# Peptides against a protein of PDB entry 5EIB: the designs that were tried, part 49

Target 1, 366 residues: chain A of PDB entry 5EIB
Amino acid sequence: VDLEPGTMDSVRSGPFGQIFRPDNFVFGQSGAGNNWAKGHYTEGAELVDSVLDVVRKESESCDCLQGFQLTHSLGGGTGSGMGTLLISKIREEYPDRIMNTFSVMPSPKVSDTVVEPYNATLSVHQLVENTDETYCIDNEALYDICFRTLKLTTPTYGDLNHLVSATMSGVTTCLRFPGQLNADLRKLAVNMVPFPRLHFFMPGFAPLTSRGSQQYRALTVPELTQQMFDSKNMMAACDPRHGRYLTVAAIFRGRMSMKEVDEQMLNVQNKNSSYFVEWIPNNVKTAVCDIPPRGLKMSATFIGNSTAIQELFKRISEQFTAMFRRKAFLHWYTGEGMDEMEFTEAESNMNDLVSEYQQYQDATAD
Target 2, 366 residues: chain A of PDB entry 5EIB as posed
Amino acid sequence: VDLEPGTMDSVRSGPFGQIFRPDNFVFGQSGAGNNWAKGHYTEGAELVDSVLDVVRKESESCDCLQGFQLTHSLGGGTGSGMGTLLISKIREEYPDRIMNTFSVMPSPKVSDTVVEPYNATLSVHQLVENTDETYSIDNEALYDICFRTLKLTTPTYGDLNHLVSATMSGVTTCLRFPGQLNADLRKLAVNMVPFPRLHFFMPGFAPLTSRGSQQYRALTVPELTQQMFDSKNMMAACDPRHGRYLTVAAIFRGRMSMKEVDEQMLNVQNKNSSYFVEWIPNNVKTAVCDIPPRGLKMSATFIGNSTAIQELFKRISEQFTAMFRRKAFLHWYTGEGMDEMEFTEAESNMNDLVSEYQQYQDATAD

## One batch from the design tools (peptide; aimed at target 1 N130 D339 N349)

Design b2_p19_3_s1 (made by RFdiffusion4, then SolubleMPNN; from b2_p19_3, 12 letters changed)
Fold by OpenDDE base, seed 1:
Structure b2_p19_3_s1 (fold): chain B 366 residues (1-366), chain A 19 residues (1-19)
Amino acid sequence: as target 1 above (366 residues)
Amino acid sequence: SASSKRQAEREKELEEERE
């Protein structure tokens, strides 16, 4: 789905374009112009019914519909505005199904789009209310991984999207292969989301290795375990050491000893015990899938629900506030029929979310 | 919410434009 035809043509002509049904390409002619309001209330609202018709058709073809998975950006107009409209409409029609998202957070290091803080804040307001699980994929963190860890001098969108795809493949492993922990979206939510509003995850992937160092790096369970808990490997730009993990899932892939995995997972928890809440029992879950990812002997994928994720929302909030105080570009949104109150409500709800994370960070076992 | 109200208003506007 897109409001621009050119993106759909790129997907269709791509190496996997043939896996999608032609009728499942729903697109507009007039893009959102990086305006959330165009995505949500005008251009996106004109297209949403056509998307819902496809969603219904594909849902009816499922033997067991668990829920929905949306991949979108929060900096643009289509992914943010129309994406959150779709989430709302799907949730209204399927209130008993899981809403899962991969939400790409904007960064000034990656994009010069000045209105990204508005689009992101307005989107987070919708995601807090209408999703059950949101993987926060932060372009800030992806850029830093590409530059610092992968030693890419000038990271491209291709390099960032490679990290996104590896992460998405990792976190969905248990859904795609039988007999795993978190084998369904609802089970994942039960294990990862102790509080309904606190459903924003920091993902991580291992191994992350520069091209020049790949040939010299052994892939071992201890190295994977150490790397996936390293703050520098988080795909959300927050330091887990500044918060506490509410819940964690680790997904190992490849041929390895379950005993060695359990030992290393216990060791890393003990080493980092100060960064976990003590009042949620058995808050770390581990899965091992014998099937490695393509091109790797083994990998580990990390899913963290941490109160440190508030650093990401604080960054967006600070950028939003700096623009909104100046009423910068606000007429582009009000011209699509938005009120300044919608901005204030979205800012308030995101600040409330930050406050909720802080409260649970400071909570002690009674 | 203001967003939910505006969404309902816009849906009504789009229905009226289709008639």
Scores: peptide ipSAE 0.034, ipTM 0.642, DockQ to the pose 0.237
OpenDDE base, seeds 2, 3, 4, 5: peptide ipSAE 0.011, 0.000, 0.000, 0.029; ipTM 0.331, 0.367, 0.308, 0.472; seed 4 fails the geometry check

Design b2_p19_3_s2 (made by RFdiffusion4, then SolubleMPNN; from b2_p19_3, 11 letters changed)
Fold by OpenDDE base, seed 1:
Formats: C-alpha cells, structure tokens, sequence
Structure b2_p19_3_s2 (fold): chain B 366 residues (1-366), chain A 19 residues (1-19)
C-alpha cells in the first residue's frame, strides 16, 4: 500500500514482486507530501476503503487469522498518517486480533525531512492506543550500526533496510517455524507485554560484522549472546543500561546446543542483573530454531521491552516541542483539517508513556 | 477513547467537506 504509484512499481519489479497478488497492490496517485494529515484524513482516507476490502479478502482466506503486521515509517506522510489510519480501521473491524507493527523511527542523521517530529509524534499517539506489539526500528540506531559496527563510510537506505529485514526475519522466526516459543502473536504479547501501553520493543540482531572482519570471525553461542545484549547492537537508539528490562525474548537460529544457549543466557542475565526488573518472574524467554537464516550458520535475535526506550520517545518529543513552539509548518496540517489541540494531545500522550516507563523503572519489589 | 472519537468525527467532517 502506498499513496505514490512509484513505490509499488519498484516492489512489483523487484526480485520478490511475483510473490504478491497483483490485486493486493493498492496505491494512490497523490502522495502525502510527508504530511501526516494528508495520510490520515485526506489522501489516505480516500484510499483506506480499498485497502480494507483487500484486508477482508485475505483475512477470509486464512485458516487461522492471528492478527496483522504493518511495516511503516513514522517520518513520512503515508506510513505515518495512512498507516495509523489503517491500524485504527482494522482494529475496529477485528478487535480480537493482534495488531503488530514494525515502526521505523525518523532520524535527522538519515533524513532532511523537517516535519518528521510531527509525523512521528502523531503516529506514536495512535500506536499507543491501537497496537498490541510495536517493534521500534530507529533510523538513528541503524545509521550508527552501519557506520560504527559495519564500517560503512556512507550508509545507504539499502544498508539500513538490510538490517531491518534481518531483524524482521529474526523476530518472526517463531511464527514461521513450528514448535517454538512465542509460536503465535498472542503468546508473544502475553510474554512480552506486562502492561498494555508498554508494548514498544527494542530489537537487536547478531551477528553484526563488517565485511572486512567476516572472514576472521567465528560464530559461537557466547559471541552471539554477548552481541545481542550489547547496547551498540540495539536497533533502537537507547542504552539499556539507562533503564530496566521488563521482558526479554532471545531467538537463536542454527545448529547449536540448547544447553550451551541456556548457560550463556543465564550468564548474560546474571552479568546484567541490575538492568532487569526484579518483580517480573521468568521475564527472559529463549527459543532455538535449528534452521539458520540464509547466508549464516547461526544468528541470534533480541527483543527487549525496556524502560530505556523512553530515550527514543524523549528525542522525538524534544524535536517536536522545538518545532511546535515556533508553529513551524503547522499550517500544512491545519489546512488538511487538523486542530492544534490534536498536536498537544499527541505530545501529552507520548509524555505520559515516557512517565509510565519511568515509573516502572523506579518500581521496586514490594 | 475520546481522541479516537474526535478523530472519527473529523474524518467524517472532512469526508463531508469533500463531497
């Protein structure tokens, strides 16, 4: 789905374009112009019914519909505005199904789009209310991984999207292969989301290795375990050491000893015990899938629900506030029928979310 | 819930202005 036809043509002409049904390509002619209000209320609202018709058709063809997965950006107008509109409409029609998102957070290091803080804040307001699980994929963190860890001098969107795809493949492993932990979206939510509003995950992936170092690096369970808990490997730009994990899931892939995995997972938890809440029992879950990812002997994917994720929301909030105080570009949104009150409501709800994370960070076992 | 209601009302109002 897009408000621009050119993106759909790129997907259709791509190496995997043939896996999608032609009728499932729903697109507009007039893009959102990086305006959330165009995505949510105007251009997106004209297209949403056509998307819902496709969603219904595909849902009816499912033997067991668990829920929905949306992949979108929060910096643009389509992914942010129309994406959150779709989430709202799907949740109204399917209130008993899980809403899962892969939400790409904007960064000034990656994009020069000035209005990204507005689009992101307005989107987070919707995601807090209308999703059950949100993987926060932060372009800030992806850029830093590409530059620092992968030793890419000039990271491209292709390089960033490679990390996104590896992460998405990792976190969905248990959904795609039988007999795993978190084998369904609802079970993932039960294990990962102790509080309904606190459903924003920091993903991580291992191994992350520069092209020049790949040939010299052994892939071992201890190395994977150490890497996936390293703050530098988090795909959300927050330091887990500045917060506490509410819940963690680790998904190992490849031929390895379950015993070795359990030992290394215990060791890393013990080493980092100060960064976990003590009042949630058995808050670390581990899965092992014998099927490695393509091109790797083994991998580990990390899913963290940490109070440190508030650093990401604080960054967006600070950028939002700096623009909103100046009323910069606000007329582009109000011209699409938005009120200034909707901006203040979205800012307030995101600040409330930050406060909720802080409260649970400071909570002790009674 | 109130924000979601206002959003629906605005969506309907915007649809009505375009009709």
Amino acid sequence: as target 1 above (366 residues)
Amino acid sequence: SESSKRQKEREEELKAKRA
Scores: peptide ipSAE 0.020, ipTM 0.590, DockQ to the pose 0.813
OpenDDE base, seeds 2, 3, 4, 5: peptide ipSAE 0.019, 0.000, 0.000, 0.019; ipTM 0.577, 0.266, 0.337, 0.601; seed 2 fails the geometry check

Design b2_p19_3_s3 (made by RFdiffusion4, then SolubleMPNN; from b2_p19_3, 13 letters changed)
Fold by OpenDDE base, seed 1:
Order: C-alpha cells, then structure tokens, then sequence
Structure b2_p19_3_s3 (fold): chain B 366 residues (1-366), chain A 19 residues (1-19)
C-alpha cells in the first residue's frame, strides 16, 4: 500500500514482486507530501476502503488468522498517517486479532523532513491505543550499526533495510516454524507485554559482522549471546543500560545445543541483572529453531521490552515541542481538516507513556 | 523510480554533511 504509485511499481518490478498478488497492490495518485493529516484524513481516507477490501479478502483466505503485521515509517505522511488509519480501521473490524507493527522511527541525522516530529508524535498516539506489539526501528541506530559494526563507509538505505529484513525474519521465526516458544502473536504479546500500553520493543540481531572479518569470525552461541545483549547492536536509539528490561525474548536459529543456549542466556542475564526488573519472574524467554537463516550457520534475534525506550519518545517529544511552540507548519495539518487539539492530545499521551515507563523503571519488588 | 533517486540523492547529501 502506498499513496504514491512509483513505490508500488518499484516493488512490482523488484526481484520478489511476483510473490505478491497483483490485486493486492493498492496505491493513490497524489501522495501525502510528508503530512500525517493527508495520510489520515484526506488522501489516505479516500484509499482506505480499497485497502480494507483487500484485507478482508486475504483474511477470509486464512485457515487461522492470528492477526496483522504492518511495516511503516513514522516520519513520512503515508506510513504514519495512512498506516495509523489502517491500524484503527482493522482494529475496529478485527478487535480479537493481534495488531503487530514494525515502525521506523524518524531521526534528524537521517532525514531532512522538518515535520517528522509531528508525524511521529501523531503516529505514536495511535500506536499506543491500537497496536498490541510495536517493534521500534530507528534509522540512526541502523546507520550506526552499518558504519561502526559492519564497517560500511557509506551506508545505503539498502544496507539499513537489510538489517530490518534480517530482524523481521528473526522475530517472526517462531510464527513460521511449528513447536517454538511464542508460536503465535498472542503468546508473544502475553510473554512480552506485561502492561498493555508498554508494547514498544527494541529489536536486535546477531551476528553483526563486517565483510572483512566474516571469514575470521567463529559463529558460536557465546558470541551470539554477547553481541545480542550489547547496547551497540540495538536497532532502537536508546541505551538499555539507562533503563530496565521488563521482558526479553531471544530467538536462536541454527543447529546448536539447547543446553549451551540456556547456559549462555543465564550467564548474560546474571551479568546484566541490574538492567532487569526483579519483580517480573521468568521475564527472559528463549527459543531455538534448528533452521538457520539463509547464508548463516546460526543467528540470534533479540526482542527487548525496556524502560530505556522512553529515550526514543523523549527525543521525539522534545523535537515536537520545539516546533509546536512556534506553530511551525501547523496550517498544513489544520488545512486537511485536523484540529490543533489533536496535537496536544498526542503530545500528552506520549508524555504519559514516558511517565509510565519511568514509573516501572523506578518500581521495586515489595 | 523518481522516489528512489530522490532518496539516493538525499542520502548522498547527508553523507556529505557528515564529512
């Protein structure tokens, strides 16, 4: 789905374009112009029914519909505005199904789109209310991984998207292969989301290895485990050491000893015990799938529900507040039928979310 | 696509600002 036809043509002409049904390409003509209100109230609202018709058709073809997965950006107008409209409409029609998102967070280091703080804040407001699970992916964190860890001199969006794809494949492993921990989206939510509003995850992936060092690196369970918990490998621009993990899931892939995995997971948890809440018992879940990812002997994917994710929302809130105080570009949103009050409500709800994370960070076992 | 070219151009401009 896109409000611009050119993106859809690129997907259709791409190496995997033929795996998608032609009728499932729904697109607009005008685009959102990086305006959330165009995506949510005007251009996106004109297209949403056509998307819902496709969603219904595909849902009816499922033997067992667990839920929905949306991949979108929060900085742009289409992914943010129309994406959150779709989430709302799907939630209304399928209230008993899981809503999962892969949400790309804007970063001023990666984008020149001045209105990204508005689009992101308005989107987060919708995601807090209408999603069950949101994987937070920060383009800044992805860039830093590509540059610092992968030793790419000039990281491209292709390189960033490769990390996203590897992570998406990792976190969905349990859904795609039978007999795993978190074998369904609902079970993942039960294990990862102790509080309904606190459903924003920091993902990570291992191995992250530069092309020059790949030939010299042994892929071992200890190395995967150590790298997976390293703050430098988080795909959200927050430091887990500044907060506490509410819950963690680790998904290992490849032929390895379950005993060795359990030992290494226990060791890393003990090493990082100060960064976990003590009042949530058994808050680390581990899965092992014998099927490795393509091109790797083994991998590990990390899912963290950490109170440190508040750093991401604080950054967005600070940028939002600095723009909103000036009423910068506000007329572009109000001109699409949006009320100025919706900005204040969205800011308030995001600040409440930050306060909730802080509350649970400071909570001790009674 | 025009979108992909704009994005490549923007990435290049960002890389130049980071040097």
Amino acid sequence: as target 1 above (366 residues)
Amino acid sequence: SESSEKEKKRLKELEEKRK
Scores: peptide ipSAE 0.005, ipTM 0.425, DockQ to the pose 0.017
OpenDDE base, seeds 2, 3, 4, 5: peptide ipSAE 0.012, 0.000, 0.000, 0.000; ipTM 0.390, 0.282, 0.313, 0.256; seed 2 fails the geometry check

Design b2_p19_3_s4 (made by RFdiffusion4, then SolubleMPNN; from b2_p19_3, 12 letters changed)
Fold by OpenDDE base, seed 5:
Structure b2_p19_3_s4 (fold): chain B 366 residues (1-366), chain A 19 residues (1-19)
Amino acid sequence: as target 1 above (366 residues)
Amino acid sequence: SESSEREKKRLEELKKRRA
């Protein structure tokens, strides 16, 4: 789905374009112009019914529909505005189904668009209410992984998208292979989301190895475990050492000893015990799938629900507030039928979310 | 696509800020 046709042509002409049904390509002509309100109230609203018709058709073809997965950007107008409209409409029609997202957060250091803080804040407001699980992906964190860890001198969007793809494959492993921990989206939500509003995850993937070091690196369970919990491997631009893990899932893939995995997972929890809440029992879950990813002997995927994610929301909120106080570009949003009150509501809800994360960060076992 | 050009520009700005 896109409000611009050119993106769909790129997907269709791509090496995997034939995996998607032609009738499942829904696109507009005018785009969102990086305006959330244009994506949510005007251009996106004109297209959303056509998307819902496709969603219904695909849902009816499912033997057992668990839920929906959306991949979108929060900085643009289409992914943010139309993406959140679509989430809302799907939630209205399928209230008992899980809503899962892979949400690309705007970089704190690089903004494509001056209004990116508005689009992100308005999107997060919708995600807090209408999603059950959100994987937070930050282009800055991905770039840093490519540059610092992978030793890529000039990271490309191809390199960033490779990390996203590896992570998406990792977090969906348990959904795709029977008999695993979190074998469905609902079980994942039950294990990962102790508080309904606190459903924003820090993803990570291991191994991350530079091309020059690949030949010398033995893939071991200890190395995977150590790298997976390293702050530098987080795909969200927050430091887990500045918060506490509410819940963690670790998904190992490949032929390995379950005993060794359990020993290493216990060791990493003990070493990092200060970074876990002590009042949530059994808050670390581990799965092992015998089927490795393509081209690797073994891998591990990390999913962290951490109070450190508030750093991401605080940064967006600070940027939002600085623009909103000046009423900068508000007429672009109100001109598309948006109420100015929705800005204040979105800001308030994001600040409440930050306060909730802080409350649980400071909570101790009495 | 216009989106791809915007994303390319963003990546170039990211590179300049980290160099």
Scores: peptide ipSAE 0.019, ipTM 0.523, DockQ to the pose 0.018
OpenDDE base, seeds 1, 2, 3, 4: peptide ipSAE 0.017, 0.019, 0.011, 0.000; ipTM 0.479, 0.493, 0.364, 0.332

Design b2_p19_4 (made by RFdiffusion4)
Pose (drawn by RFdiffusion4):
Structure b2_p19_4 (pose): chain A 366 residues (1-366), chain P 19 residues (1-19)
Amino acid sequence: as target 2 above (366 residues)
Amino acid sequence: SEERRQLMKKRFEEWLESH
């Protein structure tokens, strides 16, 4: 789905472009120009019922639908504006299904548009209310990993998307292969989301590799475990050691000692017990899958629900406030009939989200 | 919240009527 028609061509000309159902391409003529109001209201509303028809059709041909997963950026107009409209319409029509999103956060290091904080805040407001799980993929973190760790002086979207694709493969492994833990979206959500609004996850994986060089050696289980908890291996630009984990899901892929995995996971939990909330006993679940990802014999995927994610929302909020106080470009949004109070409503909801993460960060069992 | 979701929906329906 895109308001921009040129997106259809690039996907089709891609390696697996012909495998998609031709009828499932739903596109507009213009597109939003980084205007969330265009995406949602204006233009996305024009296009949205066509998308829902396709969604309804895919759903009726499902033996037992678990739910939906949406990939989109929060900084633009379409993936952000229209994407959150689609989520709200799907929530109305399929209220008992899990909504899961892979949402990419904007960063000034990657994109040169100062309205991106507007678009992201209006979107975060929708996701806080309407999604069950959201993987926070931070362009800030992706750029820093490519620039500082992978030593790519000029990271491309291809460089960033290599990190995203490795992450998405890892976090959906329990859904795609037989296993006991978090095997479906609802079971994953019940294990990861103690409070409905706090459903923004920090993903990480090990080893971090630059695409096309080179290899190995394969990591030891200790090396995997330590790297997957490392702040430098997170896809969100937050230091996990600045907050506390409410819940964690760890996924080890490849051939390895299950016993050694158990020992290392127990090791990181009690050496660093102060970083795991004490009022949620046994809040770290571990899954092993025998099939490694491509190019690797061993890998680990980390999914965290950490109070440290408030750093991501504080950064967006600060940029949003800096722009919104000067009212810059606000008429671009209200020109599409959007209420200015929606900006204030979204800002307040995001700041409320930050306060809630801090409340549980300081909470004690006493 | 439920109230916030209702408000967002109602506002969008009103917008559709006017546009």

Design b2_p19_4_s1 (made by RFdiffusion4, then SolubleMPNN; from b2_p19_4, 10 letters changed)
Fold by OpenDDE base, seed 2:
Structure b2_p19_4_s1 (fold): chain B 366 residues (1-366), chain A 19 residues (1-19)
Amino acid sequence: as target 1 above (366 residues)
Amino acid sequence: SAAQREKERKRYEEWLKKH
């Protein structure tokens, strides 16, 4: 789905463009112009029914519909505005199905789009209410991984999207291969989301290795485990050491000893015990899939529900507030039928979410 | 731009060949 036709042509001409049904390409002509309101109330609203018709058709073809997965950006107008409109409409029609998102968070390090803080804040407001699981894929963290860990001097969208694709492949492993923990979206939600509003995940993928160091790096369970829990390996720009893990899932892939995985996972929890909440029993889940990802002997994917995710929301909120206080570009949104109150409500809800994460961070076992 | 998207697509295809 896109409000621009050129994106669909890029997908169709891509290496995997033929795996999608031609009739499932739904697109507009005008685009959203990086405006959430165009995506949500005007251009996106004109297209949404056509998307819902396709969603219904594909849902009816499912033997067992678990839910929906949306991949979108929160900085642009289509992914943010139309993406959240679609989430709302799908939630209304399928209230008993899991809504899962891969939400790409904007960063000034990656994009010069001035209105990204508005689009992100308005999107987060919708995600808090209308999703069950949201993977926070932060362009700032991806840029920093590309630069610091992968030693890329000038990270590109291709380099970032590679990390996204590896992460998406990792977190969906249990859904794609039988006999694993979190084998469905609902089980993942039950294991990862102790409180309904606190459904924002910090993903991570290991191994991440610079091209110059790949030949010298062993792929071992200890090294994967160590890298996966490293703050520099998080694909959300948050330091887990500044918060507490509510829940963690680790998905190992490849031929490895389950015993060694369990030992290393226990060791990393014990070493980092101060960074876990004590009042959620068995809050770390581990899965092992014998099938490695393509091109790797083994990998590990991390999913963290951490109160440190508030750092991401605080960053967006600070950027939002700096613009909104000046009413900068606000007329672009109000001209599409939005009220200034919707901005204030979205800011408030995101600040409430930050406060909720902080409350659970500070909570002790009585 | 379409040219930038095509450049990134080619880069991704080259990456997929290495993995």
Scores: peptide ipSAE 0.020, ipTM 0.488, DockQ to the pose 0.014
OpenDDE base, seeds 1, 3, 4, 5: peptide ipSAE 0.008, 0.000, 0.006, 0.019; ipTM 0.350, 0.347, 0.367, 0.478

Design b2_p19_4_s2 (made by RFdiffusion4, then SolubleMPNN; from b2_p19_4, 11 letters changed)
Fold by OpenDDE base, seed 5:
Order: structure tokens, then C-alpha cells, then sequence
Structure b2_p19_4_s2 (fold): chain B 366 residues (1-366), chain A 19 residues (1-19)
């Protein structure tokens, strides 16, 4: 789905364009112009019913519909505005299904769009209320992984998107292969989300190995485990050392000893005990799938629900507040039928979310 | 270090301007 036709043509002409049904390409002509309100109230609202018709048709073809997965950007107008409209409309029609998102967060210090803080804040407000699970992805974090860890001198969006794809494949492993922990989206939510509003995850993937070192690196369970918990391998631009893990899931893939996995997972928890909350029992979940990803002997995917994620929301809030106090570009949103009150409500809800994360970060076992 | 983070940011900013 896009409000621009060119994106659909790029997907359709791509190496995997043929895996999607032609009738499942729903697109507009005018785009959102990086405006959340265009995506949510005008251009996106004109297109949303056509998307819902496709969603219904695909849902009816499912033997067991667990939920929905959206991949979108929060900085743009289409991904943010229309993406959150779709989430809302799907939630209204399927209130008992899981809503999962892979949300590309605005980069901490580089904005492509001047109004990105508005789009992000308005999106986060919708995600807090209407999603069950949100994987937070930051392009700066992905770039840093490519540059520092993978030793790519000039990363491309292809390199960044490869990391995202590996992570998406990893987190969905338990859904695709029966008999695992988190075998469905609801079980994942129950294991990962102790508090309904605190459903924003830090993803990670291992192994991350430079092309020059691949021949010399043994893939071992200890190395995978160590790399997953390294702050430098987080795909969200926050440091888990600045907060505490509420919950963690580790999804191992490949032929390995369950005993060795359990030993290494216990060892990493003990080494990092200060970075876990003490009052959530059994807050680390481990799954092992015998089927490795293509081209690897073994991998591990990390999902962290950490109070450190508040750093993302604080940064967005600071940028939002600095722009909103000046009433900068508000007429672009109000001109699309949006009320100025929705900005204040979205800011308030995001600040409440930050306060909730801080409360649980500071909570001790009584 | 703060200096390393600033250098990483500048590299990302320069990369983002080119892509």
C-alpha cells in the first residue's frame, strides 16, 4: 500500500514483486506530502476502504488468522498517517486479532522532513492505543551496525533493509515453525507485554559478521548470545544500559544444544542482572528452531522490551515541543481537517508513556 | 565516547545527504 504509484512499481519490478497478488497492490496518485493529516484524514481516507477490502479478502482465505503485520515509517506522511489509519480501521473490524508493527522511527539527529516530529508523535499516539506489539527500528542504528560491525565503508539502504529483513524473519520464526515458544502472535504478546501500553520492542539479530571475518568466525551459541545482548547490535537508537528489561525473547535457529542455549541465556542474564527488572518472574523467554536461516548455520533474534525505549520518545517529544510552541507548519495539518487539540493529546499520551516506562524502571521488588 | 558518537552521527548525516 502507498499513496504514490512509483513505490508500487518499484516493488512489482523488484526480485520478489511476483510473490504479491496484483490485486493486492493498492495505491494513490497524490501522495501524502510528508503530512500525517493527509495520510490520515484526506488522501489516506479516500484509499483506506480499498485496502480494507483486500484485507478482508485475505483474512477470509486464512485457516487461522492470528493478526496483522504492518511495516511503515513514522516520519513520512503515508507510513505514519495512512499506516495508523489502517491500524485503527483494522482494529475496529478485528478487535480480537493481534496488531503487530515494524515501525521505522525518525533518526535522532537527521530529519528528512521538517515536520517529522509531528508525524512521529501523532503516530506514536495511535500505536500506543491500537497496536499490541511494535518493533522499533532506527535507520541510524542500522547504519551504525553496517558501518561498525559489518565493516561496510558505504552502507546502502539495501544493507539496512537486509538487517530489517533478517530481524523480521527471526521474530516470525516461531509463527512459521510449529512446536516453539511464542508459537502465535498472542502468546508472544503475553510473554513480551506485561503492561498493555508498554509494547515497544528493541529488536536485534545475530550473527552480525563482517564479510572479511565470516571465514574465520565460528558460529557458537556463546557468541550469538553475547552479540544479541550487546548494546551496539540493537536496531533501535537507545542504549539498553540506560534502562531495564521488562521482558526479553531470544529466538535461536539452527542445530544446537538446548542445554547450551539455556546455560548461555542464564549466564548472560546473570552478567546483566542490573539491566533486568527483578519483580517480573521468568521475564526471559528462549526458543530454539532446528531450521537455520538461509546461508547461516545458526542465528539468534533478540526482542527486548526495555524501559530504555523511553529515550526515543523523549527525543521525539523534545523535537515536537520545540516545533509546536512555534506553531510551525500547523496550518498544513489543520488545512487537512485535523484539530490542533489532537497534537496536544498525542503529546500528552507520549509523555504519559515515558512516565510509565520511568515508573517501571525505578520500581523495586518489595 | 561522546567524540566517537559525534563522528558516527556526522558520517550518518553525510551518508543520508547522498542517499
Amino acid sequence: as target 1 above (366 residues)
Amino acid sequence: SAAQREAERKRFEEWRKKN
Scores: peptide ipSAE 0.277, ipTM 0.836, DockQ to the pose 0.016
OpenDDE base, seeds 1, 2, 3, 4: peptide ipSAE 0.204, 0.024, 0.143, 0.042; ipTM 0.781, 0.362, 0.724, 0.492; seed 2 fails the geometry check

Design b2_p19_4_s3 (made by RFdiffusion4, then SolubleMPNN; from b2_p19_4, 12 letters changed)
Fold by OpenDDE base, seed 5:
Structure b2_p19_4_s3 (fold): chain B 366 residues (1-366), chain A 19 residues (1-19)
Amino acid sequence: as target 1 above (366 residues)
Amino acid sequence: SAAQRKKERERYEEWKKKH
């Protein structure tokens, strides 16, 4: 789905364009112009029914519909505005199904789009209410991984999207292979989301290695385990040491000893015990899939529900507040039928979310 | 506050009963 036809042509001409049904390409002509309101109230609202017709058709073809997965950007107008409109409409029609998202957070290091803080804040407001699970994929963190860890001098969208694809492949491993932990979206929500509003995940992937170091790196279970818990490998721009893990899932892929995985996972929890909440017992879950990712002998994917994710929301909130106080570009949104009150409601709800994360961070076992 | 921690514990216990 896109509000621009050229994006669909790029997908169709791509190496995997043929995996999608032609009838499942729904697109507009005008685009959203990086405006959430165009995506949500005007251009996106004209297209949403055509998308819902496709969603219904595909849902009816499912033997057991678990839920929906949306991949979108929160900085743009289409992914943010129309993406959140779709989430709302799907939630209204399928209230008993899981809503899962891969939400790409904007960064001023990656994009010069001045209105990204508005689009992100308005999107987060919708995601708090209408999603069950959200993977926070932060362009800030992706850029930093590319630059610092992968030693790329000028990270490209291709380099960032490679990390996104690796993460998405990792977190969906248990859904794609039988007999795994979190084998369905509902079980994932059960294991990862102790509080309904606190459903924003910090993903991570291992191994992350520069091309120059790949030849010298032995991929071992201890190294994967250590790297997956390293703040430098988190795909959300927050330090897990500044917060506490509510829940964690670790997904190992490749031929390895389950015993060794369990030993290393216990060791990393014990070493980092101060960064876990003590009042949620058995809050770390581990899965091992014997099938490695293509091109790797083994990998590990991390999913963290951490109170440190508030750092990401604080960053967006600070940028939002600095623009909104000046009423900068506000007329672009109000001209599409938005009320100024929707901005203040979105800001308030995101600040409430930050406060909720802080409360759980400060909570101690009595 | 202790009152907030109590509400959070109650929410967790309600969650734990659903799971």
Scores: peptide ipSAE 0.039, ipTM 0.384, DockQ to the pose 0.024
OpenDDE base, seeds 1, 2, 3, 4: peptide ipSAE 0.015, 0.006, 0.008, 0.006; ipTM 0.379, 0.340, 0.390, 0.399; seeds 1, 4 fail the geometry check

Design b2_p19_4_s4 (made by RFdiffusion4, then SolubleMPNN; from b2_p19_4, 9 letters changed)
Fold by OpenDDE base, seed 1:
Structure b2_p19_4_s4 (fold): chain B 366 residues (1-366), chain A 19 residues (1-19)
Amino acid sequence: as target 1 above (366 residues)
Amino acid sequence: SEELRERERRRFEEWLKKN
């Protein structure tokens, strides 16, 4: 789905373009122009019914519909505005189904779109209310991984998208292969989301290795476990050491000893015990899938529900506030039928979310 | 935490001045 036709042609011409049904390409003509309001209230609102018709058709073809997975950017107009509209409409029609998102957070290191803080703030407000689980994929973190860890001098969207794809493949492993922990979206939500509003995840992936270092790196369970908990491997620009994990899931892939995995997972939890809340028992879940990812002997994917995620929202909020105080570009949004109050409400709701994370960070068992 | 936030704010303000 896109409000621009050119993206559909890019997908069709891609190596996997034939996997998608032609009738499942729903697109507009005008685009959102990086405006959330165009995505949500005007251009996106005109297209949403056509998307819902496709969603219904595909849902009816499912033997057992678990829920929906949306991949979108929060910095743009289509992914942010139309994406959140679509989430709302799907939730209204399928209230008993899980809404999962892969939400790409904007970064001024990656995009020159000035209005990204508005689009992100307006989107986060919708995601808090209308999703059950959201993977926060932060372009800031992806850029820093590419530059610092992968030693890419000039990270490209291709490099960032490679990390996104590896992460998405990792977190969906349990959904795609039978007999795993979190084998369905609902079980994942039950295990990962102790509080309904606190459903924003920090994903991480291991191994992350520069091309020059690949030949010297052994892939071992201890190394994967250590890297998976390293702040430098987080796909959200948050330091887990500045918060506490509410819940964690670790997904190992490849042929390895379950015993060794359990031992290493216990060791890393014990080493990092100060970074877990003590009042949620058994808050770390581990899965092992014998099928490695393509091109690797083994991998580990991390899913963290951490109060440190507030750092991401604080970053967006500060950027939002800096623009909104100046009323910068507001006329682009108000011209699409938005009120200035909707901006204030979205900012408030995001700040409330930050406060909720802080409250649970400071909570003791007593 | 505040120092990091202030750094990001300054980075964004500098970015807003360049664009």
Scores: peptide ipSAE 0.026, ipTM 0.512, DockQ to the pose 0.023
OpenDDE base, seeds 2, 3, 4, 5: peptide ipSAE 0.000, 0.020, 0.000, 0.000; ipTM 0.310, 0.387, 0.271, 0.293; seed 4 fails the geometry check

